# Ledger of designs, part 218: peptides against a protein of PDB entry 6FRK

Target 1, 411 residues: chain A of PDB entry 6FRK
Amino acid sequence: NEEVLNAMLKEVCTALLEADVNIKLVKQLRENVKSAIDLEEMASGLNKRKMIQHAVFKELVKLVDPGVKAWTPTKGKQNVIMFVGLQGSGKTTTCSKLAYYYQRKGWKTCLICADTFRAGAFDQLKQNATKARIPFYGSYTEMDPVIIASEGVEKFKNENFEIIIVDTSGRHKQEDSLFEEMLQVANAIQPDNIVYVMDASIGQACEAQAKAFKDKVDVASVIVTKLDGHAKGGGALSAVAATKSPIIFIGTGEHIDDFEPFKTQPFISKLLGMGDIEGLIDKVNELKLDDNEALIEKLKHGQFTLRDMYEQFQNIMKMGPFSQILGMIPGFGTDFMSKGNEQESMARLKKLMTIMDSMNDQELDSTDGAKVFSKQPGRIQRVARGSGVSTRDVQELLTQYTKFAQMVKKM

## One batch from the design tools (peptide; made by RFdiffusion4, then SolubleMPNN)

Design b2_p23_3_s2 (from b2_p23_3, 10 letters changed)
Fold by OpenDDE base, seed 1:
Structure b2_p23_3_s2 (fold): chain B 411 residues (1-411), chain A 23 residues (1-23)
Amino acid sequence: as target 1 above (411 residues)
Amino acid sequence: SRIDNLVKQFKQILEALKKLEEL
């Protein structure tokens, strides 16, 4: 029993290291899991794998909980949020995402560019802010970030802004001059929250980076960026452990909407390849798919048409990156999270939709679309010609539809 | 809930889409 436990824990530890979880945290987790597992309870015929997975899940949840309540802005007050982080961490993009998030929630939100070091920093912020219709402040001539930050904060305080986000200079490396500048800005503007932005793709370097920022600046919140399909979320655990600060948001892509509040349980579930059911529910609710009563009633009655399939493909395309959506479903492994597979999957969906765009209403609205085509093979040739595809591609789509329609009928 | 059923149906659609990628 102990040998089997040790073998399974070795596999779990390997998977966590592959997920960029810091080696010290993996060692601690292994010891905690060993101490939490009663070997006598494992002898009783309980599914040893499920028990170990549950113990690992509980210990990972504890690792992302710093035991500190996350700062939240106060409605009707001025809330100054200062962003800090290395260059290339996605800090400037994340400022815009956070501003847009609060603006969509009805907060009076603005952005300040206090990055005087990077050429075009203000133009980038201005471009992002203008696209999102977010008020912004910055200078093309002022080189002191303290002056820009102070003037911008004062301006937006006088204009009764509720959320005032200050973007600071990022550097390529940890430099004492960067930390001094950040401290000078922080002292001048007196931020209500200091947000450290961390790139998840730096893997095992997350701990050392996060610690270096925390040792110099009063980091109170963490945002983890680049949690798109290639970034293994294990660096987030290292950031929490090093900063003792909660993760408040995650960046899940390049779009301004690729930004979500951090949820511990869904995140750990996703990290373990268990899927994110809550995040999938939130995405379904955001799409107002619940308002599609007609589709839900059809599915309850075991009815599924080619049009219903087309509408589902449109909904999938509206939900965002197909790989991210699949990665939220329990049992869809991390292999679907590859950018290559996502573009291919989306191209395949677009191809299928283009084939269906060449179908008529009788074909699309038939409860047995495949039978309509099988009875009149000339329809396949018409659709193939109309969509610029082979008759084989149309037959493959119809075979696919038939598998779906049979699955819906068995529900 | 209505949402749980929709999520379940959506999951099944996505599982079937996955099986289509394997084809």
Scores: peptide ipSAE 0.007, ipTM 0.323, DockQ to the pose 0.041
Fold by OpenDDE base, seed 5:
Structure b2_p23_3_s2 (fold): chain B 411 residues (1-411), chain A 23 residues (1-23)
Amino acid sequence: as target 1 above (411 residues)
Amino acid sequence: SRIDNLVKQFKQILEALKKLEEL
């Protein structure tokens, strides 16, 4: 009945507001969902809850689709990508993530630091670029961002770079001087794409900030940052609505690999707490985990080695952030994301892998790796020395492995 | 489906990894 529908819509609206979805968008969604629900179909015995969830899902998908095709770089051309956004949005880190993404795809990519306002901006970009082996340009002495951007773009065009990313000054406040500087840089370098970088954690302020940038510069793409386990993500919908520009990527942590192409369906499913089964399936398929028939067969036979554990850690690291993968599984999103920083989990996995890199094939391929180490304690000391860790860290890994292997034997 | 089985196995691996992090 209409009263039950209105009560359920009120709960959905509350949950969306708690997810930092803009109040105007939530009101519009409520009216659109109310108009899209056929009350006669609700009488036919269909699960009213599923119908409302599906209607809400469809309307959220429309809100994140600006109806504009995302800009894509052209192979064999020089593509200039200008980044704009507030200080603390993660803009500089996101420039490096995007450059690294294209470099891994076989594009000749470079970075330009045209941020002259923030002390140490160039050092930060240089540090990130050097770690990723990305060519970079900037100045310690030039204070005009237009000169730096123009010289850097010209240099990298002459060197036949395909992706030229320009990081600009992010100021703490929406100041007219910031927008004037962005316009001067844009006019000088004539970018093929302007990317607005937005922090998702600013909640209800996302609309006003995104609109202020779109009203001053021709934003054509959005990247949303800080979509980690603590970020509610509803601000992303406000950015699309305000900029009328597609979200092209999301940043999901502080690691250079904590960056993925934006997928609408997965994002909306996560926002609703439904989990992203489809995106998990896609990630599983992208990893060609079908080629791990041998692992699946071993797991079915209750066999699990330290090598099998190492390969799983590699697969998890290739899939991207562990919190995101878990957040894609229905019923794991809420409880797992509350207890750990994603960086801490990834650092733990890397530490465990570094310990295993100091193990030999006999230790790695043993069906009872913990027993191999328990029989010969000198192996623990060798591995600890080889990996630069304590003997306790190796014992903790072996204890973890033993618990895992026991769990696999019970499967 | 083959995919449903992969997702189920992946979920089991992730549940197992979660239990390792809680340790």
Scores: peptide ipSAE 0.006, ipTM 0.279, DockQ to the pose 0.040
Fold by OpenDDE base, seed 4:
Structure b2_p23_3_s2 (fold): chain B 411 residues (1-411), chain A 23 residues (1-23)
Amino acid sequence: as target 1 above (411 residues)
Amino acid sequence: SRIDNLVKQFKQILEALKKLEEL
């Protein structure tokens, strides 16, 4: 039993190292998992693999929880959020994503570009902000980031902005000069929150980089970027461990909407390739699928109508990018839907819904919708004409529905 | 076909949702 446990733990440790989890954290996790597993309980025929997976999951959840409550902005107050992080971490893009997130939540949000070191930093921020209709401040002529940050913060405070996001320089090679600049900016603007932006793709370097920032500035929050790439996100654990600060958001792509609140269990499930089960639940719950229990109960009874399929397509459309939904399902790699396939998939769902919008309640609510159409072929022609599609497109939808209904009946 | 991919995706969503209820 101990040899089998040690072999399985070795495989788990290898997989965690391949997921960019820091070697020290992997070693600590191994010892914690080994201590948490009662070998006597494993003798009773319990699925040893599931027990080890659960123990690993539980210990990874603890590694992502710094035991510190995340900072949250206060409504009706001026909240200054300073961003810090390396060049190429996605910091500037993440500032825009966070600003857009708060703007969509009904916060009066603005952006300040205090990156004077990188040529075109202000143009990049301005382009992102303009596309998102977010107010912005910066200079093409001022070279002191302290002046830009101070003037921008003062301007937006006077204009009663609630969320004031300050993007800073991300210098790669001059850690001490970057540190001095960050401290000067932080002292001048007195931020309510300092956000460290980390690229998940930097692998084993995440700990050292996150520590170098935390040792210099009072990092209170972490945002992890590029979780849409080949990075399995194990570096996020290293960032939390080094900064002792919670991950507040994750970046899951290049689009301004490819940004979500961090959830611990979903993230760990994804890291382990178990799928984001809880994030799927939470997204399903956030959809206010008040009828989800009724749908689930119908599915349990092997009932599935064209209306039930329509509602599921509405739900998928409301869940946002299909890549995020698929990335929550075990065995769907992030690569499975290129951005082109996603928009095309959404356009297809919308086309299918438009076909169903031309169906009547008898057709939609029939327990055998395909049989209703097969018995009266004139219905297919009516629906095709009503939705502006071919009879073939309607027949393809009915064929798809029949495949689903047969799957539900077998569930 | 592209429809077969949507069918497969939706099946996997339903299978994921079913596994959610078992947890």
Scores: peptide ipSAE 0.000, ipTM 0.263, DockQ to the pose 0.177
Fold by OpenDDE base, seed 3:
Structure b2_p23_3_s2 (fold): chain B 411 residues (1-411), chain A 23 residues (1-23)
Amino acid sequence: as target 1 above (411 residues)
Amino acid sequence: SRIDNLVKQFKQILEALKKLEEL
């Protein structure tokens, strides 16, 4: 039993190191998991794998919980939020994303560019702010970031802004002159929150970087950027451990909407490659999708019919808001589909299903449905007439089906 | 394309469902 536990813990530790989790944290997690697992409970024939996975999950949840409540802005007050981070961390883009997030929530938001070091920093911020209709402040002539930050904060305080975001200079490396400038800005504007922006793609360097910022400035919040489908995310654990500060938001792409509030459970599930398995299991169980076993068996054999696609569209529609389902899938944020795009997506699925309702069983149950239609073009015209759509709409559905079936054959 | 996004979404749902069975 202890040998099996040690072998499974070794596999988990390898996977966590491959996910860019810091080696110190992985060692600590291993000892904590080993101490939390009762070997007597493992003897009772319980699924040893599930027990170890649960213990690992619980310890990872503790690693992203700094034991400190995240700062939240106060409605009707002037909340000054200072951003700090290296160049290329996505700091300037994240300032605009956060401002846009609060603006969409009905907060009076503004942006200040106190980055005098990077050429075109103010133009970039101005372009982003103008596109989002966010008020902004900065200078083309003032070179002191303290003056710009102070004047901008004073201006927007006097105009009764509720969220005042200050973007600061980033450099390519940790330099004393950068930290001195950040301290001078922080002392001048007295921010209610200092947000450290970290790029998740820097891997094992996350701990040392996060620690260097926390040792120089009073970081109270972390935002992790570049958590797209390729980011391993393990650096986020290192940032929390080093800063002792909560992750408040994550950046999931390049668009201004690719920004979501941090959720511990979905993040850890994604890091483990599990997805939001609990929420997805709960939804699958609520839907009594026992019929999915037969589908998964077909998918394992690379078989996918138009009927299988229809049944999956029904399942997607039964799962409720497609945005919530997608939010459970690794790489899709809960906000990836705006409510408007969700209704349009559901209307499209319903249109596709209506076209399939005009197909016969031979067409629906064929493992090569597109070939059935290509061999007898009169079928396309029949289905088009039956569903009240164009022959082009039927051809588009068959093209989509062919893409799905090709993807399934590669799974 | 909007279609390629729907295809990508559906692939991920299928992958998520497949992972549920493996648990």
Scores: peptide ipSAE 0.000, ipTM 0.259, DockQ to the pose 0.154; fails the geometry check

Design b2_p23_3_s3 (from b2_p23_3, 13 letters changed)
Fold by OpenDDE base, seed 4:
Structure b2_p23_3_s3 (fold): chain B 411 residues (1-411), chain A 23 residues (1-23)
Amino acid sequence: as target 1 above (411 residues)
Amino acid sequence: SRIDELVEQFKKILKALELLKEL
């Protein structure tokens, strides 16, 4: 039993290291999991894999909880939020995402560009802010970020803004000059919250980076970006451990809406490839599927038509990026989150819908659509010609539908 | 909840869509 446990823990530790979890945290987790597992309870025939997975899940949940309550803005007050983090972390984009999030929640929100180091930083912020209809401040001529930040904060305070977001210079490296500039800005504007923005794709460097920021500035919140890429998000654990600060939001793509409040359990479930059940629930609720009752009743009665399949494909397309939806489902590996697999999956889905667009109501609404086509093979040829596909593609769709309909009948 | 049932059914449908990728 101990050898089996050690082998399984080795596989889990390898997978966590491949997920960019810091080696020290993985080692600590291994010891904590080993201490939390009663080997005597494992002898009783319980699914050892599920027990280890549950122990790992619990220990990862503890690693993302700093034991500190996240800062929240106060309604009817002026809340100054300063952003810090390296160049390329997605900091500027994240400022716009956070501003847009609060604006959509009915907060009077604005953006300040205090990045004087990067050429075009203000133009980038201005473009993002203008697209989102967010008020902004910055300068093309002022080179002191302290002056820009101070003037911008004063301006927006006088205009009774509730959320004042200040973007700062990120630079390419951890440089003492960057930290001194951040301290000068922080001292001048007296922010209510300092947000560290971290790129999840930097892997094992997350701990050292996050620590370097926390050792210089009073980081109170973390935002993790680029969780839509190859990054499994293990670096987020390192950031929380190093900063002792909660993750407040995550960036899940390039769009301004690809931004969500951080939820511990969904995040850890996604990190482990267990899926995001809560995020899937939230997304399904956002779809306002008017016919959810009718569909549930049909599924409960083992009824599934080609039209029901078409409507589900439409719903999946409305949910946004297919990779994000798949990544929310238990058993869909992180490899499904690659942009290449997403476009191919969406193209395949669109092709299937185009085939079904060439079907008639009798074919779509039949409780045994496969039998309708098998009885009259000329229907396959008509649909193939109408959709510009091969008869093989139509047969593949019908084979797939049949497998689905059989699965629904067994539910 | 009714939502949990919907999500569970939706997951079953999506898992079957995964079987569609392996085909």
Scores: peptide ipSAE 0.005, ipTM 0.337, DockQ to the pose 0.040; fails the geometry check
Fold by OpenDDE base, seed 5:
Structure b2_p23_3_s3 (fold): chain B 411 residues (1-411), chain A 23 residues (1-23)
Amino acid sequence: as target 1 above (411 residues)
Amino acid sequence: SRIDELVEQFKKILKALELLKEL
């Protein structure tokens, strides 16, 4: 029995190391799991594999819990949130995602670019903020991040903003000058929360990087990015252990909506390859797919229109990346979509929707939309001109629709 | 084709959504 336990623990430890969990945490987990397993309960005919999995799951949940309550913004107050992290961590993109998250929740949110080191940092922030309709501040001429941060925070406090997000310079290396600049900015603006942004794909380096930031600045929250990738997220455990700070959000892709509140149980379930059934249910419930009773009824009757396809593309775009949705379903591996196909797939869906925006109600609501266009070829030319695409692109859409409609008829 | 992949993904999502509505 002990030999079988040790063999199974070795397999679990190997899988956790392959998931970028820090070697010290894996060793500690192994000892904790070994101490938590009652060998007498294992003799009672309980599935030894399920017991070990449950013990591993409980110990991973404890590793993600720092025992510290996450900071939350206060409604009707000015909450200053400072972002810190290395260059390439996704910090600037994550500032925009967090601002957009709070804006969608009805908070008066703004962004400040205090990154003077990276050429085009302000243009990138401005582009992201403008797309999301988020107010922003920054300078093309001021080189002192303390001045920019102070002026921006003062401006937005005077305008009664509730969420004031400050993006700072991320340097490529842990340089003392970076930490000094972060401390000067923090002292000037007096942030209510300091958020460390980390890239999950850096693997075993997560602990050392997170510790270096926590040792220099009072990190109170962690955001983990690039969890859509080959990174199994084990580096997130290292960040919590090193910072003693809760993960508040995760970045799950490149879209502004690829950002969600961190949930411990779903994350650990996904890390173990069990899927995220709860997060899938919550995401489906957030979409109010109950309004699709009429669609499900149509699908049951083998009816599918171009409008029904358009509405489904909208729902898909609201759900976020397909890889994430599929990766939440147990038994659908994360490898089902290569990273490069997801943005291209979303861009294709958006192009198809733009073509359908140039269609009329008679074309959209027809039970045989492809036949409507085949009978009157002038409709294809009208739609192509209206959407700024080729007649071939419209024909490809109609070919896709016909394939979908034939599949619905076979369901 | 990439279209057949999108179609197959869409089928899987529809089936997953149907399964979630029956849960």
Scores: peptide ipSAE 0.006, ipTM 0.340, DockQ to the pose 0.187
Fold by OpenDDE base, seed 2:
Structure b2_p23_3_s3 (fold): chain B 411 residues (1-411), chain A 23 residues (1-23)
Amino acid sequence: as target 1 above (411 residues)
Amino acid sequence: SRIDELVEQFKKILKALELLKEL
């Protein structure tokens, strides 16, 4: 029994190391899991694999919980949020994502560029802020980040902004001059929260980097970036362990909407390949798919139209990247997208929608859309010309629709 | 539960998107 336990723990430890979990944390987790497993209950014929998985899950949940409550902004107050992190961590992009998140939630949000080191920093922030319609402050001439941060914070406080986000300079390496600059900015603006932005793709360097920031600046929150379908979530564990600060958000892609509140249970479930059923439910609920009671009733009656398919493609496009959706489902490994670029899958969906945009209401609302086109082949040629595609592309769409409609009828 | 129905519908949509990739 102990040999089997040690073999299974070795496999789990290997998988965690392959997920960029720090070797010290993996060793500690192995010891904690081994101490938490009741060997007497394992003798009773219980599923040893499930017991070990549950013990591993429970200990991973403890590793991402620093035991400190996350800071939250207060509605109707001025909340100053200072961002710190290395150059290339995604800090500037994350400032824009956080600002956009709060703006969409009905907060009066603004951005300040206090990065005087990078010549294009203010232009990049201005471009992102303008696209998202977020008010911004910065200078092309002022070189002191303390002056820019102080003036910007004062301006937006006087204008009764609720969320005031300050982006600071990054460096390529940990330099004492960078930490002195960050301390001077923090002392001048007196932030309500200091957010450390960490790139998950740096792997084993996450612990040392996060510790160096926490030792110099009062980091109170962590945001982990570049948690795309290939990013190994083990860096997040290293950040929490080093900073003793909660992860508040994660960046999950390049889009401004590829940003979500951190949830411990869904994150650990996803890291272990158990899927993110809770995040899937939250995304489905955010889509207000409740308006799809009509679709659910149609599907129960085995009815499916080309319009119903079009509406489903719109919903999928609103859910964000298809890789993120698949990665939320248990048993859909990241490898399922490896045969086609995500951009190619979205381009295919958009092409199918463009074909359907050239259909009429009689074609879209028919419970047997394929039969409407088969009875009058001239419709295929009209739709093909209207959408700028081949007659073959329209026939492929109708074949896909027919397969879908047959699946719905078998449900 | 309503959640189980949504998850089951989502699995159906995904299985259907798999069928779209095989085409």
Scores: peptide ipSAE 0.006, ipTM 0.344, DockQ to the pose 0.022
Fold by OpenDDE base, seed 3:
Structure b2_p23_3_s3 (fold): chain B 411 residues (1-411), chain A 23 residues (1-23)
Amino acid sequence: as target 1 above (411 residues)
Amino acid sequence: SRIDELVEQFKKILKALELLKEL
């Protein structure tokens, strides 16, 4: 029994190391799992694999729990959030994502660019902020980040902003001059929260990087970026362990909407390759897909209309990037959709919906929509003219619909 | 084909949504 336990723990430890979990944390987890498993309970014929998986899951949940409650902004107050992190961590993009998140939740949000070191930092922030309709502050002439941060914070406090996000300078490496600048900015603006932004793709370097920031500035929150790439997220465990600070959000892509609140259980499930069933449930619930009861009932009866397909395309578009939804389903690796294929896939869905917008209710609500068009080819020409597409594009849509309807009949 | 990939993706989403209602 102990040999079997040690063999399974070795396999789990190997998988965690391959997931960029720090070697010290993996060793600690191994000892904690070994101490938490009663060998007598393993003798009772219970599924030893499930018991070990549960013990591993429980210890991973503890590794992402710093034992400290995450900072949350206070409604109707001025909340100053300072961002810190290395260049290339996604810090500037994450500032815009966080501002947009709070704006969508009905907070009065703004952005300050205090990055004077990176050429075009202010232009990048201004472009992102303008696209999202977020108020911004920065300078093309002031070189002192302390002055820019102080003036911007004062301006937005006087204008009664609730969320004031300050982006700071990054460096390519941990440098004393970077940390001194961050301390001077922090002392001047007195932030309510300091957010460390970490790139998950740096792997085993996550611990040393996170520790270096925490040792210099009072990091109270962590945001992990680039979890849509090859990074399995094991670096997030290292950041929590090093900073003793909770992960508050994760960045899951390049789009401004590719940003979500951190949830421990879904994250650990994804890290273990179990999928993010809870995050999929939450996304489905956020979409108020309660109207899907009628659809699920139709699908159970093998009925699928062009309208049902249209509504599902709307739901897919509302869920955001399709790769994120697929990456939440167990057994769908993130590798299935390259980032470039996703925008093209969404543009294709939107084109298909535009073709269906030129269909009538008889065509949309027919349980055999393809047969309606095959019996009266003049309908294809009408829809093609109405949507500004070729008759071939309409025939391709009907061919796709027929494939879907045949799959639904086999479910 | 890229269409067959979209079909297979959509089938899997539908199946996931059905499984989520049973949970």
Scores: peptide ipSAE 0.005, ipTM 0.353, DockQ to the pose 0.171

